# Peptides against a protein of PDB entry 5JXT, part 171

Target 1, 319 residues: chain A of PDB entry 5JXT
Amino acid sequence: SLLPKKEINVYIGMSEMQVKWYQKILEKDIDAVNGAGGKRESKTRLLNIVMQLRKCCNHPYLFEGAEPGPPYTTDEHLIYNAGKMVVLDKLLKRIQKQGSRVLIFSQMSRLLDILEDYCVFRGYKYCRIDGSTAHEDRIAAIDEYNKPGSDKFIFLLTTRAGGLGINLTTADIVILYDSDWNPQADLQAMDRAHRIGQTKQVVVYRFVTDNAIEEKVLERAAQKLRLDQLVIQQGRAQVAAKAAANKDELLSMIQHGAEKVFQTKGAFGTMAEKGSQLDDDDIDAILQAGETRTKELNARYEKLGIDDLQKFTSESAYE

## One batch from the design tools (peptide; made by RFdiffusion4, then SolubleMPNN)

Design b2_p22_3_s4 (from b2_p22_3, 8 letters changed)
Fold by OpenDDE base, seed 2:
Structure b2_p22_3_s4 (fold): chain B 319 residues (1-319), chain A 22 residues (1-22)
Amino acid sequence: as target 1 above (319 residues)
Amino acid sequence: MKPISKLSKQTLEAVEEIEKLF
């Protein structure tokens, strides 16, 4: 029988470099961040700020001129300059030692390029599929990963490219490096490993940058998922959850943690305390804290009815 | 390279579905 998935949100502090770039993104559009543009600020401008903040949460080298160089060389700086990479680097060592195999999903093909450089630097054998991968190459990558005795440890996928029909039950670990705005896209990605033919407990690690926009992306995704579940259960097809964030929701998401980011000199949380020197006990503490916060998040939305979830703004979650 | 003819029907169907997204 297929075991239920274990899903854990992994809350990760920003590196010092991420904090500096996050501040720089907010400062560049400070009038929009402060809501000073009023009704005249375009939804497009706010969506662009959201996209830049999400890039920063993933990796600062997604920005032009952020990577140290020339020469541009892959080194330990690729890891310590991004909180998610520090946690990923430790988690992958543990996963490999356990004899597990891992799918890593991202919304950003350019982040997969960074993850390829990382895989080469650490000597991890990998496969890759994104939106640009040719049909024959996609098939070849899937077959190479799924073959008996495959030496491919990691499969790198864009969430949407990995979301369709593919059986990857030869992996038992799923890392969502970032989250989709549509929680169904992430579920479809998880279901590549969590299918008939899986023999192991599937564990899903969702990386979430703490005290940043990604917490609000996660909250919105959890709210939408709960609404979708309640609509199905109640047969009320008419409660189309607002597919796109409104302007005020986008502004609230951008403002979340912004003040604390501006006041911070250096890294956040465990990244401030230990930087890249996380040990196995630190990873266990991060995973345990993440499991607790995941249960709390789910319990918050499980108590809400359809009418409550429709009125629920991200601000009222903290009252 | 194994010829395309030896791919599982499920893998082929999955790749065709992926191509419709992009």
Scores: peptide ipSAE 0.000, ipTM 0.321, DockQ to the pose 0.018
Fold by OpenDDE base, seed 5:
Structure b2_p22_3_s4 (fold): chain B 319 residues (1-319), chain A 22 residues (1-22)
Amino acid sequence: as target 1 above (319 residues)
Amino acid sequence: MKPISKLSKQTLEAVEEIEKLF
């Protein structure tokens, strides 16, 4: 029988470079961040801020002119300048040592470009599929990854390209490098490994930048998922899951952790203490803390009824 | 991008709004 998947949110501190870029993004639009734009602030402007903050949480080199040195120099800076890359680099070593194979999902094709450079730099053999990948090349990449005795360790995918009904049960680890606003897109990505034909325990690591906008993206996604589940269970088809975040919800997400980011000199959390020098014990501590916070997050939403979940999507507008 | 076939119309619209920002 297929074993249930284990899902762990991995909460990761920002690097010093990420903190500096996160501050600059907030400072550039400080009037919007402070809510001074009021009713005149466009939803599009707030969405743009959200997207820049999410880019920062993923990797600072998603910004033009952020990469240090001459163009095209891949080095250890590619790793230590992004908290998620520091954790990924250690986690992939562990995964490979265990004889596991890994799917890495992102919303951002440009992050997959950085992950390709990283794979080349570390000597990891990989496949890639994104939204631009031709149909024939997708088939070839899937077949190359799934073939018996494949030396391809990593499959890089955009979450949406993974949605195409692909079977990747030859992988047992899934890394969600970022989260979709729609938790069903992430579930569909996980279901590429967690499907009929899987013989191993599937483990899903969801990377979440701690004390940043991504915590609120995760919370919103978890609320929506729970609401969708309860609506299906109760047959209440009329509970329209609120599609898009309103302006106040976007503003609250942008403001989350902003004060602490402005007060911070250097990196956050374990990234401040160890930086790129994380050991196996530090990774175990991050995973254990993540497992605890994941249980607490799930337990918070499991206690909520449909009416409470609908209110929580509304009460964040009245406090 | 091809819409994920199981997404509600509202979810697709929210995704398209986010896609236009990339």
Scores: peptide ipSAE 0.007, ipTM 0.346, DockQ to the pose 0.016
Fold by OpenDDE base, seed 1:
Structure b2_p22_3_s4 (fold): chain B 319 residues (1-319), chain A 22 residues (1-22)
Amino acid sequence: as target 1 above (319 residues)
Amino acid sequence: MKPISKLSKQTLEAVEEIEKLF
């Protein structure tokens, strides 16, 4: 029988470089971040800020001129300049040592480019599929990954490209490097490994940048997931999807953790204390804390009814 | 940084997806 998947949100502090870039993103549009634009502030502008903040949470090298160079060389800086890469680098060593294989999902094909550079730098054998991958090449990559005795350790996928019903049950670990706004897209990604034919316990690690926009993305995704579950359970075909995140909700999301980011000199959390020198005990502590916060997050939404979830807005840091 | 006025295709796609969630 297929074992239930274990899902753990892994809350990760920003690197010093991420904090600096996060500050710069907020400062560039500080009037919008402070709500000073009022009714004239475009939803599009706020969505752009959200996108830049999400890029920052993933990797600062997603910004032009962020990568150190010339020369542009892949080195340890690719890892230590992004909190998620520091945790990923340690976690992948553990995953490999236990004889597991891993799917890594992202919303951003350009992050997969960084992850390819990382895989090459660490000597990890990988496959890749994104939205631009030809159908034949997708089949070839899947077959190469799934073949008996495949030496491919990692499969890099965009969440949506991975959503297309493919079977990757030869992997037992799923890393969601970022989250989709739609929790169903992430579930569909997990279900590439968590499917009939899986023989191992599937473990899903969801990376979440702590004290940043990604916590609010996760909260909104958890709210939606609970709403979707209640709709299915109650046989209601249409709970009116809220109207698209209003300006105030987007503003609240952008403001989340912004004050603490402005007050922070250097990195956040374990990244401030140890940087790239995380040991196995630090990873265990991060995973344990993540498991606790995951349970707490789920418990907040499990108590809410449909009407409450429809009215529920995640409190801003200013509410 | 590209000017805010030029949403990347990816940002537009993300907007469209945020808009589908709500």
Scores: peptide ipSAE 0.016, ipTM 0.473, DockQ to the pose 0.020; fails the geometry check
Fold by OpenDDE base, seed 4:
Structure b2_p22_3_s4 (fold): chain B 319 residues (1-319), chain A 22 residues (1-22)
Amino acid sequence: as target 1 above (319 residues)
Amino acid sequence: MKPISKLSKQTLEAVEEIEKLF
């Protein structure tokens, strides 16, 4: 029988470079971040800030002129300049040592480019699929990864390209490097490994930049997923109406952790204490803390009814 | 800031996804 998947949110501090870039993004649009635009502030402006902050949470090199050079060479800087890469680098060593194989999902094809450079730099054999990958090349990549005795350790996918009903049950670990806005897209990505034909315990690691916009993206995705589940269970299909993010909700998401980011000199959390020198005990501590916070997050939403979830979308604008 | 019409396809898709959540 298919074992239930284990899902763990991995809360990761920003690197020093990420903090500096996160500050610069907020400072560039500080009037919008402070809500000074009021009703005149463009929803488009807020959405652009959200997208830049999410890029920063993924990797600073998603910005033009952020990569150190010339020469532009892949080196340890690719890892230590992004908190998620530091954790990924240690986690992948553990995953490989245990004889597991891993799917890595992202929303950003340009992050997959960085992950390819990383795979080459570490000598990890990989496959890749994104939204631009031709249908024939997708089939070839899937077949190469699923081949009996395949030496391909990593499969790099955009979450949406992975959504195409493909079977990747030859992997037992899933890393969501970032979260989809639609929690169903992430579930569909997990279900590439967690499907009929899987023989191992599937473990899903969801990377979340701590004290940043991604925490609010995760909370909203969890709220939506719970609402969708309750609507299906209660047959109330009409209640699923487009709760279009009010400008105030986008503003609240942008403001989350912003004050602490401005007050912080250097990196956040374990990244401040150890930087790129995380050991196995640090990874265990991060995973254990993540498991606890994941249980707490789920417990918050499991207690909420449909009416409470609809109200909570309005009340969480004031905390 | 580039107007929406000058955003990359990926940024537009991400904006459309945000707009579908919200």
Scores: peptide ipSAE 0.054, ipTM 0.653, DockQ to the pose 0.019; fails the geometry check

Design b2_p22_4_s1 (from b2_p22_4, 12 letters changed)
Fold by OpenDDE base, seed 3:
Structure b2_p22_4_s1 (fold): chain B 319 residues (1-319), chain A 22 residues (1-22)
Amino acid sequence: as target 1 above (319 residues)
Amino acid sequence: EERKKYLEEREKKREERRRKQR
């Protein structure tokens, strides 16, 4: 029988470099962030800020001129300059020791390029699929990963490309390095490992940058997922959840944690305390805290009706 | 110039890795 998947949100502090770049993104458009642009500010400008903040949460090297040098080389700086990479680096060692195999999903093909550089740097054997991968190359990568005795530990996928009906039940761990705006895309990604033919319990780790825009992306995705479930249960097809965030929702998402980011000197949370020196106990603490917050998040939305879930109450960072 | 050269060499290495996985 297929065991239920365990899903854990892993809340990760920004590195010092991420804080600096997050501040720089907000400062560049500070009038927009403060709502001073009024009715004339385009929704497109706010969407661009959201996308830059999400890039920062993933890795600062997604920005031009962020990578340190000279010397220009792949080194430990690739890991310690991104909180998600610090946690990933420790978690992958544990996953490998357990004899598990892992799917890593991202929205960003350019992040997969960084993860490839990381895999090469650590000596991890991997496969890759993104939206540009030819059909034949995709089949070859899947077959190479799924073959008996495959030496490929990691599969790197864009969420949308990896969601396309493929079977990856030879992996039992799923890492969502970032979240899709559509929770169904992430579910479809998880279901590549969590399906008939899986022999292990699938564990899903969803990486979420703490005190940043990604918490609001996650909350919005959780609201949408619950709304979709209630609409299916009640047969109310008319509740097309407004697929796109409005201007005020985007502004609130941008403002979330911004004040604390501006006040922060250095890194956040466990990244400030330990940085790249995370041990197994630090990982266990992060996972346990994440499991608790995941239960609390789910319990918050399970109590809400359709009408409540349609009201995105943006707690602004100024309320 | 050193940065430009590094970025070009890195992209070349990424392309070579993608080609070897095919």
Scores: peptide ipSAE 0.533, ipTM 0.943, DockQ to the pose 0.402
Fold by OpenDDE base, seed 2:
Structure b2_p22_4_s1 (fold): chain B 319 residues (1-319), chain A 22 residues (1-22)
Amino acid sequence: as target 1 above (319 residues)
Amino acid sequence: EERKKYLEEREKKREERRRKQR
């Protein structure tokens, strides 16, 4: 029988460089961030801010001219300038030592380019699929990854490209480097490893930048997933889950952690204390804290009814 | 110019990696 998935949200602080870029994004559109734009703030402007903040949470090198230099080179700065990369770098070493194989999903093909550069820099053998990968090249990459005795440790995928029915049960670890707005897309990604033919316990690590917009993206995705589950269980017609965040929801998401980001000099959390010097005990502490917060998050939404889950109020998750 | 050259060389290496996976 297929073992149930273990899902852990991994809450990660921003690097100093991420904090600086996050501040710069908010400052550039400060009137929009403060809600001062009134009736004229286009949903499009808020969506653009959200997309820039999500890029920052993934990696600051997604911005033009963010890479340090001269000299221009791939080096340790690729890791320490992004909190998620610091945690990923330590976690992958453990995963490899355990004889596990890993799927890494992202919404951003440009982040996969950074992860390819990282894999080459660390000497990790990998496969890649994104939305631009030809059908034949997809088959070849899947077959190369799944072959008996494959030396490919990592599979890099965009979440949408991974959703297309492929079997990757030769991996037992799934890393969601970022989250989809639709929790079903992330579930479909997990189901590439968590499927008939899997022989190991599948573990899913969901990376979440703490005190940032990604925490609200996660909360919204968890709320939507619970609502979808309750609708299915109750046989109620799909309450048309308003697929797109409204203006006020987007504004609330942008504002989340913004004040603390403006007040912060340097990095956040474990990134401020240890930076790239995370040891094995630090990773265990991050994973344990993540497991606790994941249980707490799920328990908040499990108590809510359909009517409460339809109201996107940041307050209703704390009642 | 150095930045431009680095970006061009990086993209060339990315393309070469994509070709070797085929």
Scores: peptide ipSAE 0.527, ipTM 0.941, DockQ to the pose 0.425
Fold by OpenDDE base, seed 5:
Structure b2_p22_4_s1 (fold): chain B 319 residues (1-319), chain A 22 residues (1-22)
Amino acid sequence: as target 1 above (319 residues)
Amino acid sequence: EERKKYLEEREKKREERRRKQR
């Protein structure tokens, strides 16, 4: 029988460079962030801020002029300048030693370009599929990854491109480097490895930048998933899940952790303490803390009814 | 100028990798 997948949210602190860029994004639109724009602030402006903050949480090199140099080279700075890369680098080493194979999903094809540069830099053999990959090239990449005795360790995918019905049961580890606004897209990505023909325990690591907008993206996705489940279970098909965040929800998401980010003179959490010097014990601590917080998050939403989930904006974090 | 050259070379290398995976 197929073993149930284990899902763990991995909460990761920002690097010093991410904190600086996160501050810069907030400061550029400080009036919008403080709600001073009132009714005049466009939903489009808030969505743009959200997208810049999500880019920052993924990697600061998604911004023009963020890459260090001269010299302009691919080097260790590609890892230590992004908290998610520091954790990824250690986690991939462990995964490889265990004889596992890994799918890495992102919403951002430009992040896959960074991950591809990283794979080359570390000497990891990989396949790649994104939304621009031709059908024939997609089939070739899948076949190359799935072939018996394949030396391809990593498959890099955009979540939407990877969601398209493909079988990747030759991988047993899934890393969601970021989250989709639609939790079903992430589930569809996980289900590429978690299918009939899988012989191993599938483990899903969801990377979440701690004390940042990504926590609110995750909470909203978890809320939506629970609402969708309850609507199906109760036969209330007419309960349209609020598909789009309203203006106030977007503002609340942008404000989450903003004060702490402005007060921070360096990296966050374990990134401040250890940075790129994370050891196996630090990774175990991060994973254990993540498993605990994942259980707590799920338990919070499991207690809520449909009417609560429809009203429950993530504003309850102000208690 | 050095930055521009590096970015152009990196994009060429990325394109070549994408072509070799085809």
Scores: peptide ipSAE 0.522, ipTM 0.940, DockQ to the pose 0.481
Fold by OpenDDE base, seed 4:
Structure b2_p22_4_s1 (fold): chain B 319 residues (1-319), chain A 22 residues (1-22)
Amino acid sequence: as target 1 above (319 residues)
Amino acid sequence: EERKKYLEEREKKREERRRKQR
């Protein structure tokens, strides 16, 4: 029988460089961030801020002129300038040592470009699929990854491209480097490894930037997933959860952690204490804290009814 | 100019990697 998947949210502090860029994004549009635009504030402007903040949470090198230089080179700075890369770099060493194989999903093809540069820099053999990959090249990459005795350790995928019906049961670890606004897209990505033919315990690590917009993206995705489940169970097909965040929801998401980010000099959390010098005990502590917070998050939404889950209130997340 | 050249060379290397995986 297929073992149930283990899902762990991995809460990761921003690097010093991420904090600096996160501050810069908020400062550039400070009037919109403070809600001073009122009825004149466009939903498009708020969506653009959300997109820039999510890019920052993934990697600061997604911004033009963020890469250090001269000298311009791929080096350790690719890792230590992004909290998610520091955790990824340590986690991949463990995953490899235990004889596991890993799928890494992202919403951003440009992040996969950074992850390719990282794989080459660390000597990890990989496959890649994104939205631009031709159908024949996708089949070839899947077959190369799945072949008996494949030397490909990592598969890099965009969540939407990797969600399309493929079998990757030769991997037992799934890393969601970022989250989709639609939780069903992330589930479809997990189901590439968690499917008939899997012989191992599938473990899913969801990376979440702590004290940032990604916590609110995760909360909203969890709320939506629970609502979708309850609607299916109750046969209430008419509860079309308004899939698009309103202006006030977007503003609340942008404001989450913003004050603490402005007050922070340097990195956040374990990234401030140890930076790139994370050891095995630090990773265990991060994973254990993540497992606890994941249980708490799930327990919060499991107790809510349909009527409560339709109310996006910032306040109901603190009761 | 140095930055531009580096970015062009990096993109070329990325394209060459993609071609060798075919």
Scores: peptide ipSAE 0.534, ipTM 0.943, DockQ to the pose 0.432

